Peptides against a protein of PDB entry 6RO1. Designs and how they scored, part 94

Target 1, 216 residues: chain A of PDB entry 6RO1
Amino acid sequence: LGKEIEEYIHKPKYCLPFLQPGRLVKVKNEGDDFGWGVVVNFSKKSNVKPNSGELDPLYVVEVLLRCSKESLKNSATEAAKPAKPDEKGEMQVVPVLVHLLSAISSVRLYIPKDLRPVDNRQSVLKSIQEVQKRFPDGIPLLDPIDDMGIQDQGLKKVIQKVEAFEHRMYSHPLHNDPNLETVYTLCEKKAQIAIDIKSAKRELKKARTVLQMDEL

## One batch from the design tools (peptide; made by RFdiffusion4, then SolubleMPNN)

Design b2_p19_7_s4 (from b2_p19_7, 7 letters changed)
Fold by OpenDDE base, seed 3:
Formats: C-alpha cells, sequence, structure tokens
Structure b2_p19_7_s4 (fold): chain B 216 residues (1-216), chain A 19 residues (1-19)
C-alpha cells in the first residue's frame, strides 16, 4: 500500500510544486536506499521520442544525498551509492530522476547558498539529523490529499485501504491477517509493474551521472 | 536562518526553529 501511494506522489504533475530547494525527500534506487536528502533544485529536460517525434519531458531533481566515499571516486563514471549505516559518508549533490523519490517530507530546510564547500554540504546533514531528533517517530510526510492536493480517486481508495489497515492493526495487533498480507503483496506487485512499464516506455538518454538514467 | 525550517501541514507552511 505504501508503494501504491509512492506511485502517485512521485508523478511530476503532483510532486513538482513541492520540490523547492530545501525540501526533504527520500531517494531509493532499486536496492540502494539513500535515506533522507535535501532538494537543491530540479530541471526539466526535453526528450524527443525517436519514433514519434513527440517531446516527453524528463524531470531531474538535484538532491543532496549522503554518499559513500567510493561514490566520490567513481562519480564521473558511475552512479552514486549510499553511505553505509556505519559510514560517515559525504553529502553530494546527485541528479536523480523524479520517479526515484520514494517519499516527500512536509519539512523544508534552509540550505547554504554555496554547496561547493564540503563543510556547507555536511552542515545540511547536521540539519537533517536535527530534524530527525525533533521527530522521533520519523520525519513527517506530505499528505498526498491534504498537503499535495491530489484528487485522484484511485489514490483516495488506496488511502482508505491504508487507513482501514492501520485501524485493523491497531485493533487487532496480530500481524498475520492473511488478507492484509495479500493486499500488501498485490500492491507491491502492482507498483513494481507500473515502474517497469514506465521505465520500458521511456527512451531516456543514458547519462551515468543521473541516478538510474542508464537503467531506463 | 540555517537554524530554521518550514513545516507544511494542512496546506499551510509554518516556520519553526531547528536549534
Amino acid sequence: as target 1 above (216 residues)
Amino acid sequence: ELRKYFLLKDGKEEELELE
């Protein structure tokens, strides 16, 4: 169910208005979880479909992410990798395809004007960590309906199911409701299929510096 | 200003102190 919601929120028509500089976002690329990062900016790229000549807009968001030291060494040729949990890592501005945003926070930070110095980038990590301390139950998410204004009936149905699920979990702490597991599994499968279909339909120019650009 | 953040709730953004 969470993945179904993700499929809505990462759509450019919904999320772009909220991708202001300083917005906290969560970035995932397949098995790589970067965790929470901060939006620096976004750009719209024109992609001409070879077969139709139609312009399909590609949206790239620059996100300040905690990257492994290995990512720094290979940044020119390889995609960034997340820092290990026990690793300090280094904050880097990483160009990310918008569909890799797994979550968008209601929190927006002030960021340094110049992110070229390492110290300025690392200061943002400190700010993220401070926000995490302020929210012990987790960094708050944008509500797709109340905050993002998404009116899609499909999403509303998903939210209703999530709310019903949460209510049932609260009322019946038995994690083993087979119906709920089935719904969750189906939702995950549907979300994955939707991603795969979208990726397959996108003729993206390969740019190794853009996260997942070469895989699409 | 780096010690401040914005929190969006119910379509309203509020500025809060971080530190």
Scores: peptide ipSAE 0.488, ipTM 0.923, DockQ to the pose 0.744
Fold by OpenDDE base, seed 5:
Structure b2_p19_7_s4 (fold): chain B 216 residues (1-216), chain A 19 residues (1-19)
Amino acid sequence: as target 1 above (216 residues)
Amino acid sequence: ELRKYFLLKDGKEEELELE
């Protein structure tokens, strides 16, 4: 159910208005979890669907992410990799496909005007760490209904089920009501997103500098 | 400025201090 909500939130029609400079976002690429990063900007790229010739715009968000130093040495030829748990890492601006945003925070930071200096990029990491201290239960997420204004009935049903499930887990841990209808609607939406990801991956496969999923 | 952040709640942004 959490993954199903994620599939709504990262859709351009819903998330683009909230991808302002300084917005905290989580980035995941297959097995690579970058954790929390900060939006710098986004761009729209024209794309043509290979099978239909239809215009399918791709959205690339530049995100300041904590990367391994090893990946930086090969940044011209290799995709960025997240910092290891035992590594300090380095903050880098990484172009990311919008569907790789696993979460969007209600928090937006001030960012330096010039992110070319390493010290300015590292100062943003310090700000993220300070925000994490303010939120010991985790950085707050945008509410898809109240904050993002998503009117999709399928999402509303998912959220209601999550809330009901959470309420039941806390009040009655033994009662799992399988609500089958929500699972099917969510599976269809996930399948559509997977198609869009596959199309985006084909177009950006040549652009090794853009962070993308290798597997669907 | 870098010591401040915005928190969006109920469609409104509030500016808060980090320190």
Scores: peptide ipSAE 0.498, ipTM 0.925, DockQ to the pose 0.764
Fold by OpenDDE base, seed 2:
Structure b2_p19_7_s4 (fold): chain B 216 residues (1-216), chain A 19 residues (1-19)
Amino acid sequence: as target 1 above (216 residues)
Amino acid sequence: ELRKYFLLKDGKEEELELE
C-alpha cells in the first residue's frame, strides 16, 4: 500500500509544486537508500520517446544527499552511493529522476544560498538531524489528499484501504487485508513509467550523471 | 534563517524554529 501511494506522489503533475528548494525528500535507487535529503531545485528536460516521437518530459531533481566519500571520487562517471551507517559521508548535490523520490515530507528547510562549500552542505545535514529529533516517530510526510490535493479516485481508495487496514491492525492485529489487486495495478503503472523514463534517458546524456540514468 | 523550517499542514505552511 505504501508503494501504491508512492506511485501517485512521484508523478510530476502532483509532486512538482512541492519540490521547492528546501523540501525534504527520501531518495531510493534500487538497493541504495539515501534516506532523507533536501531538494535544491528541479529541471524539466525535453525527451522524445524513441518509438512514438512523442515529447515525454523528464524531470530531474537536484537533491542534497548524504553520500559515501568513496563514490564521490567517481562522481563524474558513476552514480552516487549512500553513506554507510558507520560512515560520516558527505552531503552532495545529486541529480535524481523524480520517480526515485520514495517520499516527500511536509517539512521544508532553509538552505544556504551557496552549496559549493562543504561546510554549507554539512550544515543542512545538521538541520535534517535536528528535524528528526523533533519528530521521534519519523519525519512527517505530505498528505497526498489534504496537502497535495490529489483527486485521483484510485489513490483515495488506496488511502481508505490503508486507513481501514491500520484501524483493523490496531483493533485486530491478526487480520491481513489482501490489498494485492490494487498493488499490482499500481506496480504496472510504475513499470510503464519506468519504461518511459528509460526511453528518455538516451537524450539526457549530459555532463552530470543523473542517479539511475547510467544503469539504463 | 537556517534555524527555521516550514511545516506544511492542511495546505498551509507554518514557520517553526529548529533551535
Scores: peptide ipSAE 0.495, ipTM 0.924, DockQ to the pose 0.726
Fold by OpenDDE base, seed 1:
Structure b2_p19_7_s4 (fold): chain B 216 residues (1-216), chain A 19 residues (1-19)
Amino acid sequence: as target 1 above (216 residues)
Amino acid sequence: ELRKYFLLKDGKEEELELE
């Protein structure tokens, strides 16, 4: 259910208005979880589908992410990797495809105007950590309905299912719900839309070290 | 400035201070 919600929030038609500089976002690429980063900027790149000739715009977000120092050595040719749990890491500006945003926070930070100095980038990490201290239950998320204004009926159904599940957990903690199977069928239809986005992503890979999921 | 953040809730953005 959480993954289904994620598929709505990272759609450009919904999330672009909220990708202001300083917005906290989570970035995940396959097995690489960068955790919380900060939006620096975003850009629209024109893309043409090779088979249909249709315009399929790609959206790239520059995000300050906590990266492994080892990955920075080959940063010109290799994709950035997240810092290890035991590593301090270094904050780097990484170009990320919008669909790799796994969460968008209601929090927006101030960021330094000049992000070239390491100290300025690391100051943003300090700010993220201070925000995390204020929210012990986790950094707050944008509400997809109330904050983002998503009117999709599919999303509303997902939210209703989540609410019903939560209600059952609180009321009947030992009750096994047999209706879990019906939720999986809705996930398959959304996987098809992800495949169409995959073809457009292959073209962007040629020009820039943009963080992307090649298999989606 | 760097010690402040914004919190969006119910369509309103509130400026808060970082401790």
Scores: peptide ipSAE 0.503, ipTM 0.926, DockQ to the pose 0.780

Design b2_p19_8_s1 (from b2_p19_8, 11 letters changed)
Fold by OpenDDE base, seed 5:
Structure b2_p19_8_s1 (fold): chain B 216 residues (1-216), chain A 19 residues (1-19)
Amino acid sequence: as target 1 above (216 residues)
Amino acid sequence: EFVVGKYTDLKKEREELEK
């Protein structure tokens, strides 16, 4: 279900308006998880489909990512690799195809105007780490419906299934209590309170994200 | 060509998508 949501979010028609400089994004390429990085800019490249000759535009986003120092030495011939868990790594601007964005955050950071100096790039890593400390439950995501305005019925059905699954998962431990009606009303209240807490945590997380963006 | 996204708030970003 999470992967199905990702398939909508990374579509250029939905995500491009949110790829402003400083936007936090998560990048994953096959087996390589770069984690959270920061958008620098994006570009449209003309591509011709090899089998049809049709023009298929490719969108490339430049993202500041924590890369392995070993991979950077071979950067002329090899793709950048994510930093190892025990490695400090180095922040590099990496061109990434937009479909490799696994998540988009509501958080937008201030970034240095000049990212050529290593110290300026590494300062962005410190900012990402500070955001991660402020969000121990994970960096807040853009809501695909409420924030991104995606009207696709397929996505709405996926989200409804996720919400129904979450509701069932939260209701299942309570179904063993013999006072089912009170538990259903408490689960509907707790699901409505969890939706209201998730909405209020989203609003508080949005408000905290906006407030934390003003404090960062 | 590199396109630098304009600074918008999330509300404005949504309104721009609805156009």
Scores: peptide ipSAE 0.022, ipTM 0.611, DockQ to the pose 0.101
Fold by OpenDDE base, seed 1:
Structure b2_p19_8_s1 (fold): chain B 216 residues (1-216), chain A 19 residues (1-19)
Amino acid sequence: as target 1 above (216 residues)
Amino acid sequence: EFVVGKYTDLKKEREELEK
């Protein structure tokens, strides 16, 4: 269910209007989880399909991401890798295809105008960490229906299923069903995304308050 | 396999994604 929601969110048709500079986004590439980064800008590149001659535009977003310092040393040809959990890492502006955005936050940060100095880039990491401290249940997400305006019926059905599942979890403490563990593991990952969306709705009001605080 | 990085040629990047 969470993956199904992500499939809608990362579509350029829906997400591009929300990719303003300073927007918090989560970037994942297969096994590489970069976590939360900050949008710097995005660009549309015209691509012509060689066989059909049809215009198939590529959307690239420049995202300030926490990268491993080791991966950056060989950076002329090597892909950026995420910082290890125990590593401080270094914030770098990385071009990312829009479909690699796994989440979009309602939070938008002010970013330094000049991101060339390392200190300016690292200051953004401090801001992300401060936001994470203020949202212990997770950084608030954009609601795909209410905020992003996605009208797709498939998405609405997915969300309804998630809400129904959450309601069952809260109303029935399933203490005694032995089939709970298998349902829990699949549902925990999926429910976490749903909980993140629902918590994001509740905290959207708090997020607006955080953005109004001059200290971010 | 698409690799997040500094790509000089987005066309090549797409061709790698389509493989």
Scores: peptide ipSAE 0.014, ipTM 0.429, DockQ to the pose 0.018; fails the geometry check
Fold by OpenDDE base, seed 4:
Structure b2_p19_8_s1 (fold): chain B 216 residues (1-216), chain A 19 residues (1-19)
Amino acid sequence: as target 1 above (216 residues)
Amino acid sequence: EFVVGKYTDLKKEREELEK
């Protein structure tokens, strides 16, 4: 169910309006989880499908991501790889296909105007880490319905199923259903998205209050 | 306090996209 939500969110027709510079996004490429990065820009590229001759526009977003130092040595020829958990890594601007965005945050960061210096790129990592510290339950996500305006009935049904499942989980002691693990793994991702959205909206309200208090 | 980022005014952004 979480994956089903991701399939809607990463569609260009829904996500492109929210890919402004400084937007926090989560990037996953197959087995490679880059975690949270920051949008620098995006572009539309014309692509011709080899088999149909049809124009299939490719959307590429440049995302500042934490990459392994090993992958950077061969960056001219090899795709960037995510930094290992215990590795410091290096922030690099990586061109990413839009469908590889697994999450979009409601948070936008202030980014340096010049990202060419390594220190400027690494400063953005410090900013991401500071945001993560402020949101211990996870970085706030855009709500696909309320924030992104997705009206797809399939998505609404998926969300309703998650909400109904969450309600049942809180109303019944979950001890005995073995199918709960499979539904829970699917619903945990989505319930985590919904909880993350709800927690994030609460924290967003708190953080807006903090930001407004700093302007006073 | 160090302002790390801002929250998106989603309503304004939608209104700007609809123009």
Scores: peptide ipSAE 0.025, ipTM 0.619, DockQ to the pose 0.185
Fold by OpenDDE base, seed 2:
Structure b2_p19_8_s1 (fold): chain B 216 residues (1-216), chain A 19 residues (1-19)
Amino acid sequence: as target 1 above (216 residues)
Amino acid sequence: EFVVGKYTDLKKEREELEK
């Protein structure tokens, strides 16, 4: 269910209005999880489908991500890799296809105008870490329905299923059913998304107050 | 496969698109 929600939110028709500079986004590329980064800008590239000649526009978002220093030493054409958990890493502006966005936060940060200096990029990491400290249960997500305005009935059904499952889990805390572990991994992802949505709704009200972080 | 590239590559691509 989490993946199903992701398939909606990363569609350009839904997410582009929310890809403003400073928007927190999570980037995942196959096995590489970059975690939370910050949108710098986005661009539209004209792509011509080779078989149909149809214009299939590709959307590229520049995201400030924590990258491994080792990956930065590689040729300019090589993919950046995420910093290891124990590694300090370095914040780099990385071009990312919009479909690689696994999450979009309700939080928008102020970013330095010039991101060329390393110190300016690293300051954004400090800001992300401060947001993470304020949200111990996770950075609040945009609500795909209420915030993003997605009207797709498929998505609504997914969300309803997640909410119904969460309600059942909370109403029956004692069902030690061992089959819950496999269902929990899928349903923890689903429930985590619904909790992330519900917590994001509650925390979105709080995150409007986090925009006052300009005073630090 | 769109490789998460370095910022420098996007700059080059933008400069190529602006031509």
Scores: peptide ipSAE 0.009, ipTM 0.474, DockQ to the pose 0.023; fails the geometry check

Design b2_p19_8_s2 (from b2_p19_8, 10 letters changed)
Fold by OpenDDE base, seed 2:
Structure b2_p19_8_s2 (fold): chain B 216 residues (1-216), chain A 19 residues (1-19)
Amino acid sequence: as target 1 above (216 residues)
Amino acid sequence: SFEIGKYTDLREEREKALE
C-alpha cells in the first residue's frame, strides 16, 4: 500500500504544486536511500518517446541530498550516492527524476539563497536534523487527499483500507496470530502509511503547536 | 533558529501553482 500511494504522489500532475523550494522530500533510487532532502527547484524537460514520437515530458527536481564524499559532483555519467549512516557526508544538489520521490513532507524549510558554499548546504542538513528531532515518529507527510487534493478513487480506496485496518488493529488486541507477520508486513507498510498519514496530520497539528511555541 | 515555516495553507499553495 505504501508503494501504491507512492505511485500516486510522485506523478507530476499531483506533486508539482508542492515542489516549492525548501519542501522536504525523500528520495530513493534503486536501493539507494538518500533519506530526507530539500527541494531547490524543478524543471520540465522535453522527452520524445523513441517509439511513439509522443512528447512525454520528464520532470527533474533538483534536491539537496546528503551524499557520500566520494560522489562526483555534477558528473554526467555517475550518479551521486547516499552517505553511509556512519558517514558525515556532504549535502549536494542532485538532479532527481520526480518518480524517485518516495515521500513529500508538509514541512518547508528556509534555504540559503546561495547553495554553492558547502557551509550553506551543510546548514540545511542541520535544519533537517532539527526537524527530525522535533518529529521522533517521522517527518510529517503531505496527505494525498486533504493536502495534495488527489481525487483518484483508487487512492481513496487504498487509504480507506489502510484506515479500516488501523482501526481494526487498534480495536482488536494484537492477537499473536502468526498470519499477522505477513499481514503485518503488508499491513505494517499500510499501517505505517496510514500512521504516517495520521501521524502527519497529528504532527501537522503539533508542528502548528511547535511553531506557536517557538513564537512564545 | 531555523524557522520551520509551516508555510501558508497548502491548499492556497496548490491553487497558486495550478494557475
Scores: peptide ipSAE 0.023, ipTM 0.635, DockQ to the pose 0.083
Fold by OpenDDE base, seed 5:
Structure b2_p19_8_s2 (fold): chain B 216 residues (1-216), chain A 19 residues (1-19)
Amino acid sequence: as target 1 above (216 residues)
Amino acid sequence: SFEIGKYTDLREEREKALE
């Protein structure tokens, strides 16, 4: 269900209006989870579909991501890799296809104007870490309906299923299922998405504007 | 480069992104 929501939110027609500089986004590529990064900019690239000759525009987002130092040494020839959990890593601006955005936060950060200095890039990591501390249950997500204004009936049905699943999960304490831990991990991810949607809805209902954290 | 201005209304950003 979370993956089904992701398939909607990463579509350019829905997400582009929310890819402002400083927007927190989660990036995942072919098993590489970069975690949370910050949007720097985006661009439209003309692409021609090889089989149809149709113009299919590619959208590339420059995202400040925590990368492994090893991948940076080979950056001329190899794609950036996410920092290992035990690694400090280094913040780098990575061009990412929009469809690789797995989540979009309601949170926007102030970013330095000049991201060329390493210290300025690393300061953004500190800001992300501070946001994560403020949101121990997870960084709040944009609501795809209320915030992003997606009117797709397929998405509405997915959200209704998620809400119904959550309601059932909370109403029926899975106290006796021995597979609870695996279900809990999946349910925590799903519940986290829905809690993030609900919390973001509540906070955005309270804050008529996208949460801009000017001072961290 | 789409310079999304700091203060552009989300609606104006939507219109520009669809252009």
Scores: peptide ipSAE 0.022, ipTM 0.595, DockQ to the pose 0.058
Fold by OpenDDE base, seed 4:
Structure b2_p19_8_s2 (fold): chain B 216 residues (1-216), chain A 19 residues (1-19)
Amino acid sequence: as target 1 above (216 residues)
Amino acid sequence: SFEIGKYTDLREEREKALE
């Protein structure tokens, strides 16, 4: 269910209006979870599918991400890898396809005008970490309905199921169902997304204020 | 000019993995 919401959010028709510089986004590429990064810019590239001749526009977002130092030593042609949890890593501007955005935050940061210096990039990591400290339950997400204006009935049904599940979990702790782990994993992802959405709505009202680094 | 890190095109990687 969480993945189903992600499938809506990362669609260009929904997310592009929210990919302003400084927007916090979560980037995940298959097994590589970069965690939270900051949007620098995005671009539309014309791509012609070689086999069909169909124009499939590629949307590339440049995201400042915490990368492993080892991956940065390799040639510019190799993919960046996320920093290990125990690694400090280095903040690097990484071009990613828009569909790799697993989450979009309501929070926008002020970013340095010049991101060429390593210290300026690393300062953004400190800002992300400060935001994470302020939101112990997780960085607030954009609400796909209220903030992003997604009207898709499939998404509404997913959200309704999440809310109904959360309500049922609070009303009836399903302690005894052994299939709960699988349902919980799906429903925790969904409930976490709904909690994240609900917390995000509350915090978006607070965080619509571009958090100036000076207020951090 | 931003120092652009390494680009990962998963679509290209998937297409190459399917070839």
Scores: peptide ipSAE 0.008, ipTM 0.458, DockQ to the pose 0.019; fails the geometry check
Fold by OpenDDE base, seed 1:
Structure b2_p19_8_s2 (fold): chain B 216 residues (1-216), chain A 19 residues (1-19)
Amino acid sequence: as target 1 above (216 residues)
Amino acid sequence: SFEIGKYTDLREEREKALE
């Protein structure tokens, strides 16, 4: 269910209007999880499919990400790698394809105008960490329906199933059913994504209050 | 201008698009 929602969110048709500078986004490339980064800008690149001659535009977003210092020293041809858990890493502006965005937050940060100095880039990491401290249940996500305006009926059905499942879990503390463990592991992953969406909605109301308080 | 980091997937997609 969470993966199905992700498939909608990363589509340029839906996400591009929300890729403003300062937007928090999560970037994942296969086995490489960069975690939360900050959008700097996006660009549309013309790509011509060699076989059809059809213009298939590629959308590239420049994201400030925490990268491994070791990976940055390697050949200019190698992709940036995420910082190790025990590594401080270095914040770098990394161009990523839009489909690699696994999540989009409702939160936007103010970013330095000049990101060339390392200190300015690292200051953004401190800001991300501060947001994470303010949201212990996770950084609030954009609602795909209410915030992003996705009208796809398939997505609505997925969300309804998630909400119905959450409601059942909260209404019936399933203490005694032994079949719960196998359903629980699959449902925990699905429910965690659903909880992340619903907690993100509740926290978005709180986050707007917190961000408004910092702007006051 | 900021220093642009390495492309994550753009090269693989370009290589696949050139194949």
Scores: peptide ipSAE 0.008, ipTM 0.444, DockQ to the pose 0.020

Design b2_p19_8_s3 (from b2_p19_8, 10 letters changed)
Fold by OpenDDE base, seed 3:
Structure b2_p19_8_s3 (fold): chain B 216 residues (1-216), chain A 19 residues (1-19)
Amino acid sequence: as target 1 above (216 residues)
Amino acid sequence: PFVIGKYTDLKEERKKKEE
């Protein structure tokens, strides 16, 4: 169900208005999870569909991501790869197709004007980590309906199903079944995504407060 | 720099047209 919601939010018609510089986003490409990064800018590229010759616009977002140092050596010819958990990695501005955004946060950071210096890029990583510390339950997400204004009935049905599922999980006293922990972990991941969506209004208010406190 | 996902979208669009 969380993945079904992602299929809506990553569509350009919905997410482009929220891809301002400094917006926190998660990037995932198949097995490569880059985690949270920061939007630098986006661009519309002309693309010609090979089979029809029709113009299909390609939307590319430049995202500051933590990349492996090894992948950076071949960055001109090969896709960047996420930093391994055991390595520091390096923050790099990476062009990403918009549909690879797995999440969009309500949080928007101030970023250095010049991202050419390594220290400026690494400072953004520190800022992301600070945001993560302030949100122990996870970085707050944009609400697809209330914040992003998505009116799609399919999405509303998905959200209703998530809410109904969450309600059923919390109402079932299956506290004692160890197999429920695995279902609960999967359901908690789904529920956490759903909780993140439901709590998004509250967390959006908190996130705005936190951002205001840093300006103070 | 290489655009992440450029080649994968072309494959997914082909799969959706074959379904």
Scores: peptide ipSAE 0.073, ipTM 0.551, DockQ to the pose 0.016
Fold by OpenDDE base, seed 1:
Structure b2_p19_8_s3 (fold): chain B 216 residues (1-216), chain A 19 residues (1-19)
Amino acid sequence: as target 1 above (216 residues)
Amino acid sequence: PFVIGKYTDLKEERKKKEE
């Protein structure tokens, strides 16, 4: 179910209006999980489909991501890799295809105007970490229906199923049964995005206080 | 810098054509 929601939110027709500078986004490319980064800019690239000759625009979002220092040595010729858990890494602006956005937050950060200095880039990482501390249950997500305005009936059905399941899970008398917890854990993994979305409206009020981080 | 995902689109398009 979480993957099904992801299939909607990463579509340019839905997500582009929300890719403003400072927007928190999660980037994942196959096995490479970059975690949370910050949108810097986006651009539309002209692409021609090789078989039809039809124009198929590619959307590239520049995201400030925590990258492996080693991967940045060849950043002109090779794709950046996420920082290893045991390394500090370096925040770098990386161009990413929009469909690789696995999540979009309701939170926006103020970012330095000049991201050329490493200290300015690293300051954004500190800001992300502060947001994560404020949201121990996870950074709040945009609601795909209420915030993003997605009207697709398939998505609505997915969300309804997740909400119904969540309600049953927490209302179930045996919710503390370890066997059920295993089943719930499997289901929660599928429902995690929807849970985060449902909480996002409440956390949006808190997220507005994060915008005040520039005032602190 | 290198665009992340550029080659994955080509692979996914190839996989979709092979299915």
Scores: peptide ipSAE 0.196, ipTM 0.598, DockQ to the pose 0.016
Fold by OpenDDE base, seed 4:
Structure b2_p19_8_s3 (fold): chain B 216 residues (1-216), chain A 19 residues (1-19)
Amino acid sequence: as target 1 above (216 residues)
Amino acid sequence: PFVIGKYTDLKEERKKKEE
């Protein structure tokens, strides 16, 4: 269910209006999870499909992401890689395709005007970490319907299913079903996203304001 | 602003390998 929601929110027609500088976004590229980063800017690039000659616009978002030190060394030749969990890493501005955005937060940060200095980039990481501390249940997400204005009936059905599932989980604490672990492993990925959405909805009222770094 | 690194698109790279 969460993945289904992601398939909607990362579509350019829905997410582009929310990709302002400072917007918190989560970036995932297959096995590479960069976690939460900050939008710097986005651009539309003309891409011509070689076989059809059709113009397929490519939307690229520059996101400040925590990258491995190796990514810094090979930045000119290789794609950036996320920092390892045990690694400090370094914040870098990484161009990513818009469809690689797995989540969009309601939180928008003020970012330094000049991101060339390492200290300025690392200060943004500190701000992200402060936001994470303020939201122990997870960084609040944009509501795809209420905030992003997505009217797709398929999405509405997914959201309804998530809400129904959450309601059932709260109404029937499946705490004692041993088969829940297997269902939870499959549903945990989906349920985690559902929890994230609900948590995000609750915290959205608090996080609708643009957060200044100085206020963080 | 400046960009550090190349475009990250493993999904498209996979599609190109399958083609």
Scores: peptide ipSAE 0.014, ipTM 0.450, DockQ to the pose 0.019; fails the geometry check
Fold by OpenDDE base, seed 2:
Structure b2_p19_8_s3 (fold): chain B 216 residues (1-216), chain A 19 residues (1-19)
Amino acid sequence: as target 1 above (216 residues)
Amino acid sequence: PFVIGKYTDLKEERKKKEE
């Protein structure tokens, strides 16, 4: 269910209006989880499909991400990789295809005007970490319906299912079903996204505030 | 810097064309 929601939110027709500079987004590329980063800018690139000649625009979002220092050495020719958990890493502005956005937060940060200096980029990491401290249950997400205005009936059904599932989980804590751990891992990922969406609805009412770096 | 996901999209597009 969470993945199904992601399939909607990362579509340019839905997410582009929310990709303002400073927006917190989560970036995942296959096995590479960059975690939370900050939108710097986005661009529409004309892509011509090689076989049909049809214009299929590629949307690239520049995201300030915590990257492995080693991966940045060849950043011109190779994709950056996420910093290892034990690595300090370096915040770098990385161009990312929009469909790799796994989450979009309701939180928007003020970012330095000049991100060329390393210190300015690293300051944003401190800001992200402060936001994470403020939200121990996770950074609040944009609600795909209420915030993003997605009217797709498929998504509404998914959300309804998630809400129903959450309600059932809360009403019937299947604490005793050993198969629930596996179902919970799948359902927790789905339910966590739903919880994150619901919590985001609550938090968005609070988190509509652009967080200033000096207030962090 | 290299665009993350560029090759993945190309591979997915190729897979969609091979189907």
Scores: peptide ipSAE 0.200, ipTM 0.598, DockQ to the pose 0.016

